# Peptides against a protein of PDB entry 5VZU: the designs that were tried, part 65

Target 1, 271 residues: chain A of PDB entry 5VZU
Amino acid sequence: GRTLEDIFHEHMQELILMKFIYTSQYDNCLTYRRIYLPPSRPDDLIKPGLFKGTYGSHGLEIVMLSFHGRRARGTKITGDPNIPAGQQTVEIDLRHRIQLPDLENQRNFNELSRIVLEVRERVRQEQQEGGHEAGEGRGRQGPRESQPSPAQPRAEAPSKGPDGTPGEDGGEPGDAVAAAEQPAQCGQGQPFVLPVGVSSRNEDYPRTCRMCFYGTGLIAGHGFTSPERTPGVFILFDEDRFGFVWLELKSFSLYSRVQATFRNADAPSPQ

## One batch from the design tools (peptide; aimed at target 1 H58 K76 W246)

Design b2_p27_7_s1 (made by RFdiffusion4, then SolubleMPNN; from b2_p27_7, 7 letters changed)
Fold by OpenDDE base, seed 1:
Structure b2_p27_7_s1 (fold): chain B 271 residues (1-271), chain A 27 residues (1-27)
Amino acid sequence: as target 1 above (271 residues)
Amino acid sequence: SLEEVLKLMEDGLVPDLPLMPSDVDGF
């Protein structure tokens, strides 16, 4: 039978050949589109901008990281054979933090898988509950009872209601124990290692992370066929580096900020 | 699993698999 190695070699050769064909075919027809950097907001987890990713088979890619309230998005600036430019390669839910275990248990892929799948199930439940509240609000088209004609307001006189004595019922104020919001411990960077069996194109990834979040990655066949969202973990290392663990693919993508200064890359001020 | 990855490859889904040819020597 084909070995795993044979299948990977065949697939890598096909992808390299496809990239070569694409680069060679477009040599004569370059379309340029101006890209603007997202405006930075005070509440952004890190400065938005361009990040360089290195995917195993896809080679060098550029993504734009942007923040949208409680969501972050990685948008492809470079397309590949599967996912066109302008698609969201990753979508991060900043409401659903992933707590990584200790460094010993981080090597266990099944433990990471359990944690991610539990969060995925919570996200699905929240979506179903929010869908039910939106559904019940539409059903009460009560019959339009014909509003009877406005009868003229008879000015009935203000009857002075009697002086009801205020009963001094001294209800003890129940001490609402304000659940002290534990200050979100600005998490001291925790030791980080990839699980055993998660592949990384570069073993030189940061060995400390700040925080992790649940997210989904976009995968598709050639020509953007059968696009689907696969669960994963967004890992914030620092201001200039993040990773994404593709859980089902057992893959890790490292993204590093493009340090190049772009002239006139600021978004036009909203007029 | 490895079988799930192989199935994704057979289904023509490009795994964003960082498996370089050199990474296969370790399994």
Scores: peptide ipSAE 0.029, ipTM 0.557, DockQ to the pose 0.032
OpenDDE base, seeds 2, 3, 4, 5: peptide ipSAE 0.029, 0.024, 0.028, 0.020; ipTM 0.586, 0.481, 0.566, 0.459; seeds 2, 3, 5 fail the geometry check

Design b2_p27_7_s2 (made by RFdiffusion4, then SolubleMPNN; from b2_p27_7, 8 letters changed)
Fold by OpenDDE base, seed 3:
Structure b2_p27_7_s2 (fold): chain B 271 residues (1-271), chain A 27 residues (1-27)
Amino acid sequence: as target 1 above (271 residues)
Amino acid sequence: SIDDVLEMLKDGLVPDLPLMPSDVDGF
């Protein structure tokens, strides 16, 4: 039988070959596409833009982060042997915040897995319920043929309403002070550590995070074979750094903002 | 290299290639 070492060796040979093919394509590239930075909105979680993603041992990729209402997206600017450029590598649901446990329990992968899978099930339920409401509304506009039923004039029966005196019981409306959900103090970062058994390229990731959200990552085999969405955690560290925990892959990707001045990358003003 | 792509991105350009070399497993 193939050993794990044989499988790893064959995989590494394939990766080297793929890297060589794509490098040779890059060197012979005659066509370029223009990209524009997404316009920043006041309600964006952080400034949209270009980030360097680090995918475990696998090197650096460029991802465009953009915001779409209550969703964020990471779009591959660079592709790889598995996933083409222009694909949505990560999709983040900003409606579904993940609360990380204390630092001790963050080391437990099974605890993180439980939390993420519970949120995934809620997202799935909401999608099923919202799909039903959209379906029922279209069916009932059958053409009501307005048959003109005739105006028969039936009579004025004078039913006596009895004089029931309203008792004045002035029950004070208890002001249900809607406990204003104190805006979760978005400013205090919590201690952050990767679970045991989650791989990262290095241990040099931020040890404090602001907030986390449920998301999905795109995974595929070489040549974009069998693409699927896997559950994960988007971790906001700061204005210039975020992470993604690939739950099923037990991997962590760190994304850092490209600190460059872009020329001619502003979206054309809507005329 | 990715640095060459980053230099081109400064001018809002990227190679029109479907796949770029990552180092190992693309996800």
Scores: peptide ipSAE 0.122, ipTM 0.738, DockQ to the pose 0.497
OpenDDE base, seeds 1, 2, 4, 5: peptide ipSAE 0.068, 0.023, 0.040, 0.013; ipTM 0.579, 0.561, 0.607, 0.425; seed 5 fails the geometry check

Design b2_p27_7_s3 (made by RFdiffusion4, then SolubleMPNN; from b2_p27_7, 8 letters changed)
Fold by OpenDDE base, seed 5:
Structure b2_p27_7_s3 (fold): chain B 271 residues (1-271), chain A 27 residues (1-27)
Amino acid sequence: as target 1 above (271 residues)
Amino acid sequence: SLDDVLEMMRDGLVPDLPLMPSDVNGF
């Protein structure tokens, strides 16, 4: 029987071979697409840009981090055998902050799993509630058959007089409780450790995190088959580093900013 | 779980993350 080690070794060899085939086949006919860096906004959690991840047999991957209101997105710049370039490898919900427990309880995978799954359930409920409001509004315009109601004669408008006393309808301004956008408190860095049984290719990850958010990662079979979103945790370490904990996969990805300056990489200003 | 990951591998589903054999022996 194949050992687990044999299955992983075969799988790793397959991934390396596929990567080699993809890279080598493109050497003769490269199609270039211009990539623009996303514009930086004042409200961006960190400066958007290119980040490098290192994933086992996939080696070096480049991801574009961008901000879209209350969402952050990691978009693959490099494709792999499973997920092509241009796909969203991670999607982060900046509304759903994850509070990590103390350092002792952070080692417990089941505690992290509980926290993430509770947030996932809240996100699902919010999506269902927002879906119901959009659905009920469309149903009631049944086609009113325009039966031609017969032209009943215009009875004359009696001219009665002008006493427009302005009713001071003192509409109390309903206090729109502006849900106080909890300022993105750049909280004091919290001690960070991966749970036991979460794999990281390198133990050289930051041992202090700034903020954590709920997110989903994209997983797929070879050739982008059966693509699905798996729950995870986005870990912001600093301005130049973030991680993603793939909960179901018990894996951790570390991403570091590409420090290279690109000339003419800015998006053309919308004229 | 490790079993779920193994099932995914058996089904040809791979994370955007190659699980290293070293990563699995720690599960």
Scores: peptide ipSAE 0.031, ipTM 0.568, DockQ to the pose 0.034
OpenDDE base, seeds 1, 2, 3, 4: peptide ipSAE 0.020, 0.023, 0.023, 0.020; ipTM 0.569, 0.568, 0.550, 0.575; seed 3 fails the geometry check

Design b2_p27_7_s4 (made by RFdiffusion4, then SolubleMPNN; from b2_p27_7, 7 letters changed)
Fold by OpenDDE base, seed 2:
Structure b2_p27_7_s4 (fold): chain B 271 residues (1-271), chain A 27 residues (1-27)
Amino acid sequence: as target 1 above (271 residues)
Amino acid sequence: SLDEVLELIREGLVPDLPLMPSDIDGF
């Protein structure tokens, strides 16, 4: 049988070969697309822009982080053999903050998995409920053909009497203890560690995080075959660094801001 | 499991894991 080493060696050779084929096909017709940086908004979690990941046999990957209200998106600027450029590699739901447990329980992959899967189920329920409201609203614009149905006579149903006494049942309003959303202490990052069995290329990841959110990552076969979304955790470390934990893949991707100043990279103002 | 991840790699379904060959020497 093939050893694990044989499989990884063959897989790397395939990736290198695919990367070579794709890059060599470009020698005949390089289409340059200008990339514009997203405009920053005051409500953006961090400044949008280019981030670099250094993971896998793919080497350096560039993603554009952008904010879209209560969603964030990572869009691939560099394609790879699996996911072409312009695809949304990560989608982050900024409505669904993940609170990491203490540092001891953060080492437990099953605890992180539980938390993420519970949030995934909530997101799925919210999507089903919101889908039902949108579906029922469109059905009722059948044309009201105003057929004048004839005046059937009012039968005089009788006047039965008055006396229902007002029962004063003073149901105390149960104090719905609004679980005080502990104000996001913007200052001190929570201690952070990857769960045991989550692969990271570098152990040199930030050991403190500001906040985490539920998200989904795009996965696909070579040549963008069978593309699907897998659950994960977006981890904001600081203004210039974020991570993504691919839950099902047991993998961690670290992204760092590209500090290069691009002249004239700003999106043209909407005219 | 690692085996499931390896199966997903074999099926080509995962973005190639950030596992460099040098990271495999530890398994």
Scores: peptide ipSAE 0.026, ipTM 0.548, DockQ to the pose 0.033
OpenDDE base, seeds 1, 3, 4, 5: peptide ipSAE 0.022, 0.021, 0.023, 0.021; ipTM 0.560, 0.562, 0.603, 0.568

Design b2_p27_8 (made by RFdiffusion4)
Pose (drawn by RFdiffusion4):
Structure b2_p27_8 (pose): chain A 212 residues (1-129, 189-271), chain P 27 residues (1-27)
Amino acid sequence: GRTLEDIFHEHMQELILMKFIYTSQYDNCLTYRRIYLPPSRPDDLIKPGLFKGTYGSHGLEIVMLSFHGRRARGTKITGDPNIPAGQQTVEIDLRHRIQLPDLENQRNFNELSRIVLEVRERVRQEQQEGQPFVLPVGVSSRNEDYPRTCRMCFYGTGLIAGHGFTSPERTPGVFILFDEDRFGFVWLELKSFSLYSRVQATFRNADAPSPQ
Amino acid sequence: DLSGYGGFYAEQLAEDEFYGLWQVEPS
């Protein structure tokens, strides 16, 4: 919904062109691989499926939320040259909830960082052996109309890589649940916020034979 | 490497209704 003018500034002009050129080289001669919608589950769940998400200058990407015990997974359905389609973009630790401070402490980025890194450390120890909401100051959000109330938060990690999916790594962050169908992820080391919202469309023939 | 621009396909049946769900396999 923009022209060459609104895009010719600039890093996104380049990424958008590459995509157009690359994807259009297929001339609709394409191979398709099967995917399924995730299993629903009662008590042990807060609702799976496809979501539209903000991935910075790459624009929106489609991400699938699925539940695997005390962890939620976000898997890319569409992706970008940094983190491609089919990868795990996010992993939410559902046994490590993070308490939300009053608005003034939410604004303090370092408090959030110290708190998140604390949980990361407690997690490393384990593995080795709603109220008002605001983003902290200095954390970017392409959306800006992110909901100002939220139901809960959890520690999670996101996958990052340079161009070409080079040296991918997990970076700590925090997952924010707004309502039954909107959630967010604060990328701590990038001071950036990704806002996700449920794909409302309904899909036929998309259920999996089983969880395995 | 631009193979990361993977997409998906779903056949449109009606407004907000789609048949099947397939992911594009980049070369």

Design b2_p27_8_s1 (made by RFdiffusion4, then SolubleMPNN; from b2_p27_8, 14 letters changed)
Fold by OpenDDE base, seed 3:
Structure b2_p27_8_s1 (fold): chain B 271 residues (1-271), chain A 27 residues (1-27)
Amino acid sequence: as target 1 above (271 residues)
Amino acid sequence: DLSGFGGYYAKKIGEGVYDGLYQIVPP
């Protein structure tokens, strides 16, 4: 039977051949556009920059991780036959933390699926509510020409009396049990394992994670056909490693920081 | 479209040191 290694080798040969064919079509006339590294901010979850990952069968991919307020983004630096370079392979919603269960329940794919789909529904509701507030504000500026309707002197209806009985209804302040946001113990990683049936190329993923967030991943057919966003989980392992669980694909991608120095790659200061 | 086939270039200038990262833009 074909091993997973044989399938990967065949796929890599196909990608090399396709790259050669496409490069040959342009008579080696290539335009190069400089890519700048995103600036780091103090509030960034980790240092932004280049990460290497494995996406499905495409081998080694490079993504740029950047932070945009309460969102993070993985942008493809390497394109593949499905998703071209410059596309956002992952979008992470830093507002929506995923709490992983204990290690035993983490093996249950249906439990992870439930948690992620509940968060997806909340995100959808928040988007609908925010859309309604923007719509109602524009309608009321019809210039009502105030036609001066004449001042008919409506009569003095009589002064009802002041009986001010002070009912001392001592309504006990219902203790709004502020659900104590358990201070996210940012310091101690929790045990981590992939659910049963989630495929990973490398079984040597970190067995502890710091935190997880809801996110979406981009999938498409060859030639960027029928692109769609699928739900997933961004998993922060450490300063240099994160993962993404593709829920619908039942796959896991591990990303590791590129340990290379790029000169002249800093974004020009906004003038 | 070369954008789909690892459309980047990194100019190596030393071990683990590069003089920028570049996207390959098809003509």
Scores: peptide ipSAE 0.317, ipTM 0.826, DockQ to the pose 0.671
OpenDDE base, seeds 1, 2, 4, 5: peptide ipSAE 0.254, 0.183, 0.191, 0.190; ipTM 0.754, 0.678, 0.676, 0.689; seed 1 fails the geometry check

Design b2_p27_8_s2 (made by RFdiffusion4, then SolubleMPNN; from b2_p27_8, 12 letters changed)
Fold by OpenDDE base, seed 2:
Structure b2_p27_8_s2 (fold): chain B 271 residues (1-271), chain A 27 residues (1-27)
Amino acid sequence: as target 1 above (271 residues)
Amino acid sequence: DLSGFGGYYAKKVGENVYDGLYQVEPP
């Protein structure tokens, strides 16, 4: 039988061949567009920049992470047979933090799936409500002729009703100890493990995370056919590492900061 | 390095030092 290694090698050979065919079709006519690194802002979750990761079977991926108010974006610097360079591979909603359960419950894929799908539904509801407010604001400027409805007099009704006795029943107020949600101390990492059945190319992922957010990832067939957004989890491990759990694909991508200096890569100051 | 379908070019000027980053676009 073909080993998993044989299948992997055959698939890698196919991807190399596809890349060769794709690049050879253009007679080496390539356009080079300068990429600028995004400027860092004080409110950025981490320093923006280049991250390297593994995406599916395609090997090394380079992504630019940038922050746009309450959203973060991963933009492909490297393309693959499915998704070309320049596409937004991940979109992260920084309004919708995901709370991971305890380490035992993190092993349960169905629990993570439940949490993510509940957040996805909230995001859809917020989008529908925001769409209605924008629609209703245009319609109501019809000149409502204010007919002055007459001021009917408020009658004074007086009645004194009687002396009912002071029953003493001293029901002890059960101290509902509001379990003070200990503010998730922004600095203490939570123990982290991938759910059972989520594939990782590298088992050497961080076992502690800082925070998680709802996000969507871009998936497509070969040649960028039928592109769609799939739900996932952005996992911030530290200043230099993040992950993305592709929920529907049951896969995990780990991204690490590119430890390189790029000269003249800062965006020109707007003159 | 031209990795994937579309890639990047970076002019290496030192160890882990590059003079610009470029997206490589097909025609």
Scores: peptide ipSAE 0.271, ipTM 0.810, DockQ to the pose 0.524
OpenDDE base, seeds 1, 3, 4, 5: peptide ipSAE 0.285, 0.199, 0.188, 0.234; ipTM 0.814, 0.609, 0.679, 0.671; seed 1 fails the geometry check

Design b2_p27_8_s3 (made by RFdiffusion4, then SolubleMPNN; from b2_p27_8, 12 letters changed)
Fold by OpenDDE base, seed 1:
Structure b2_p27_8_s3 (fold): chain B 271 residues (1-271), chain A 27 residues (1-27)
Amino acid sequence: as target 1 above (271 residues)
Amino acid sequence: DLSGFGGYYAKKVAEGVYDGLLQVETP
């Protein structure tokens, strides 16, 4: 039987061959589409735009980062053999912050796995509860037969009853101590290291991160077969760099902003 | 090293989740 090593070597050969085929297809009829940068919003975690991502053996890809309320999305601008262009390679839930442990415990993959899987389970529970409330609200529209209730007559405006002085019962307003939402301390950047056994294409990643969030990555077979979402961690390093830890893949993708200025890249104003 | 995307893909092929063959869609 083929060993896992045989299958891995075959897959690596296939990826090289497919990359060669794609590079050779430039002699064919190409359709060019203009890509627009998403407009920046004040509440965006960082400026949206083009990032160059590392996908291990798949190489380098261009991803558009955009913000959609409490979600961030990485959309593939380049395709690969598994995930075509236009797909959402990563989807980030900005409601579910991941707290990384201290630097010593960050090296423990099982600790990161525990934290991520606990957040994944909370996200699933919230989706189930929200689904039940939406389901029960639709069932009670039984067909109210519109019985034409007859035009009952204009009952006359009853007279102004007198100014009964309401007594000043000075019920002490119980001081609802508004739990001061501790301002989310714009966390001093914490030391960052990849867990042992997480592969990175380059060891040259930022060793300090600002924030982490729960997210999912898209994975598939060749030709976009059996697509699924796999859990991961979005790591914000700075304005121009973020990472994604693919938990099940034990892989790290580093995304760096494309510093090139593009002419006419701004989205047309919605008319 | 069977880590990362390639190692995970190889595992999914071995599990029968992915076919592991380049379906060259012949045009």
Scores: peptide ipSAE 0.487, ipTM 0.835, DockQ to the pose 0.025
OpenDDE base, seeds 2, 3, 4, 5: peptide ipSAE 0.462, 0.468, 0.099, 0.471; ipTM 0.825, 0.827, 0.631, 0.822; seed 4 fails the geometry check

Design b2_p27_8_s4 (made by RFdiffusion4, then SolubleMPNN; from b2_p27_8, 14 letters changed)
Fold by OpenDDE base, seed 1:
Parts: structure tokens; sequence; C-alpha cells
Structure b2_p27_8_s4 (fold): chain B 271 residues (1-271), chain A 27 residues (1-27)
């Protein structure tokens, strides 16, 4: 079968040819859809907007980063041979922080793989448990035959039962050791290095990261064939830069904020 | 210059009414 490597490391000649074919399609009637920048929310991890990415094989990409409660999304503004424009290239679970090891152990791909796959398994378990609770609630709408409940007579309010003496049992208030919420360590920037064997187009990536999250990336063959989601790590470097480690692909994509100002790119206020 | 692969066309459609961000819709 085509390996994930074959999907992403397609022979450079095929990629060049496909790029040529796709660029030649721009001489045809293209349909353009107007897009707007997502509104910024106070709880957004960083300002949403356009980011310029570089993939190992695909070259330049533009992604819209947006926040949706406990999820972040990277939506392709530019298409490529594999993933069309408008697809969600990355989905980030902001509930599942990835703790990177020390700088020495960050060089070990197997350690990163272990950490990510453990989080992936937790996410799957949470989805299964939440699915069971939703499933059991729907089953019990058996048709309640509206048996006319007979008008049971107003039983009179029975009288004041006697003054039971309050026993003074001075149960010592068990010190609820308030589990000190470890102050969400406002993630002091930690040293960052790519694992050995993770490919980057540019070795000039930030060597310090703020925080990391579990995420999934969309991969597909040419023409969006057999699309699947693979595990990865979203790495927040700063307000203007993030990365994504494609775990199964052993690749890293760096995204940098598009600093250009766009006219009329703000979402119309909901009337 | 966002002239990269897959058409981030900030195409200024010449009339100011269409000045904005556009995504190429895949065929």
Amino acid sequence: as target 1 above (271 residues)
Amino acid sequence: DLSGFGGYYSKKVGEGVYDGLYQVVPP
C-alpha cells in the first residue's frame, strides 16, 4: 500500500508536475469565495487570523487559524494537490496539553511519540464515555401510555411531629485539603528542538516554545483521496508563530502570521 | 506576494466594492 511517506514524499517530479497542472488551472475560470478574518475573543490563545505555512513537500500554504471554545482549527486558504482549499488541515484540542520533556529527551522521537499516543488514547476514551451517556438517555422514551392517573384525594397534612433533640455530634470538619490547583504555570517558555528524524524545510524555527497541545492533521492522497486524520503536536511559539509536528509523517510545519493588513476583511457584524 | 501554490488571491477586483480576502473555490 502507499505508505504515509509515499503520500507526503511523492516523487518531487510528480509534485512539480502537479504544481504545474494546478498553476495552469489558474488560467481557467476560477471561482472566488469572499472570506473574513475570525473575530478575536478574549479567551483566544492568540489572535486568530492568517498564517503562512511551509510544508516539506507542498511549499507555501496559507492557513486561517480560528478558535472554537476548547478547540482551535487551521483551515486551508490555499489548496494543494492533496488537500483542497477550505479543508481543515489541523484540529487542535486545547484541553489536552502536551508536556514536552527536557531538551535532551526532546531529541528522542519515540518519547514524543509515546506522549502523543497516550494523549490520543485518553481523547478516544473520553469520546467513548461521552457517547455512552448520550446513548442511554435516548432509549427510554418508551411510549408512556398516558394512563389517566386517577385523582388521588388530597391527603390531609399530618400533624407536627415532635421536637427531636438535635444531637450535638460535632463531626470535625474534615479538612478538605483543597487540592491546590497548581497555578496553571503560565507556561514559561521552554527550550524546544525537533526530534531526530523529523523533517523541517527550514532549520530556522524558534528554539523556545510557550506551550504544546494535542492535535490532528488531515492527510490525503492526490485529489483528496482517502483523507484521514493523523496525530500531531501543535506548538505555540509566540503570538505570531506556531508549528505542527506531523507525528506519523515525521514532519514539521512552521506557520508565521501574515502581517499584511487586509481591507474589508473583518467579518460583517451580525446584524 | 501570496502568489504561492493554491491561490491566496488578494485579487483587487478593480471596483472597491470587492476589495477583500478571497479563497479559490476548488473546482
Scores: peptide ipSAE 0.236, ipTM 0.685, DockQ to the pose 0.327
OpenDDE base, seeds 2, 3, 4, 5: peptide ipSAE 0.118, 0.199, 0.206, 0.192; ipTM 0.623, 0.642, 0.683, 0.647; seed 4 fails the geometry check

## One batch from the design tools (peptide; aimed at target 1 S253)

Design b2_p28_1 (made by RFdiffusion4)
Pose (drawn by RFdiffusion4):
Structure b2_p28_1 (pose): chain A 212 residues (1-129, 189-271), chain P 28 residues (1-28)
Amino acid sequence: GRTLEDIFHEHMQELILMKFIYTSQYDNCLTYRRIYLPPSRPDDLIKPGLFKGTYGSHGLEIVMLSFHGRRARGTKITGDPNIPAGQQTVEIDLRHRIQLPDLENQRNFNELSRIVLEVRERVRQEQQEGQPFVLPVGVSSRNEDYPRTCRMCFYGTGLIAGHGFTSPERTPGVFILFDEDRFGFVWLELKSFSLYSRVQATFRNADAPSPQ
Amino acid sequence: SPDTTFQQDFRQSVLDSIDETGEIPDYT
């Protein structure tokens, strides 16, 4: 929904062109691999499926939310040269809620950082052996209409890599649940916010034979 | 700012493929 002018500034002009060129080299001679929608589950769930998400200059990407015990998984359906399609873009730790402060303390980025890194450390120890909401100051959000109320938060990590999917790594963050079908992820080391929203469309023949 | 028309169409094509066949393109 833009022209060559609105994109000729600039890093996204380049990424957009590469994508057009690259994808169009297929001339619709494509191979398809099977995917499935995730299993639904009662008590042990807060609702799985496909979501549209913001991935900065790459634009929106489609990510599948699925539940695997005390962890939720965001798997890329569409991706980008940094973190490709098919990868785990996010992992939400559902046993480590994070309390939301009043608005003024939510605004304080360092308080959020200290709190998140604390949980990261507690998690490393374990493994080794709704109210008003606002993003902290200095955290970018492409959307800006992110909901200003939220139901809860959890610790999570996202996967990052340089171009070519080089040296991928988990970076700490915080998952934010807004309503039944909108959620967010604050990328702590990037001071960046990804807003996700449910894909409302219905899909035929997409259920899996079983959880395995 | 919104995504380009191409980007929007590309994503929609993935959703349509999932709806019809349950499969997604395998780009290399």

Design b2_p28_1_s1 (made by RFdiffusion4, then SolubleMPNN; from b2_p28_1, 9 letters changed)
Fold by OpenDDE base, seed 3:
Structure b2_p28_1_s1 (fold): chain B 271 residues (1-271), chain A 28 residues (1-28)
Amino acid sequence: as target 1 above (271 residues)
Amino acid sequence: MPDTEFQQNFLQSILDSIKETGEVPDLK
């Protein structure tokens, strides 16, 4: 039978060949598109911009991170044999924070898988409920024909009933001290380790993370065949580094900010 | 980004190995 090693070698050869064909074709016809950096907003989790990914067999990837209210987006700036440039590689749901267990339990892949799949099910339920409310609101604008039905006069009577006394019972308004949910301290970073069986190309990933969120990653076959979204974990390490755990693929991608200053890279103000 | 067909075949090969051996292969 084919060993896992044989399958891996065959696939690496195909990826190298595809990468060589794509790069060699681009040498003859380079289409340049100007990329504008997204504007920074005060509510952005970190400064938006360009990040360098080191991922699996493809090597170097450039991704633009942008924020869209309660969602973050990673957009491919560099294409690969599977997913072309301009595609959304990762979508992050900033409403659904993932709490990592202690460092001992972080080594357990099944525990991480449980946590992520529970969040995935909540996201699916919220999407189904929000779809129903939007559907019912449109149906009721049937034209109410204003039938002018008549003015019948019924007069009836004045019954006076009596004086009931003012009971003064001064029920003290119990100050429901709304326990101000202490803003979850932007606390000391949590110790971080990859689960056993999650592959990383670089063992030199940050061993401390600030926060994690539910997200989905785009995967596809060669030539962008059968594109699908898989569940994962966005891991914020610091202002300049984030990771993505691809749950189904048992893989980790590390992204680091491109420290280049681009002059005139700001989007033109909408006139 | 992984090839979906390769990743499915790889995952299936791991699952088949686990079913046959009862051991999770140490993916070094």
Scores: peptide ipSAE 0.017, ipTM 0.391, DockQ to the pose 0.018
OpenDDE base, seeds 1, 2, 4, 5: peptide ipSAE 0.015, 0.017, 0.005, 0.016; ipTM 0.433, 0.441, 0.372, 0.462

Design b2_p28_1_s2 (made by RFdiffusion4, then SolubleMPNN; from b2_p28_1, 11 letters changed; failed a check: too like the target's own chain)
Amino acid sequence: MPDTEFQINFNQSILDSIQKTGEVPDLE

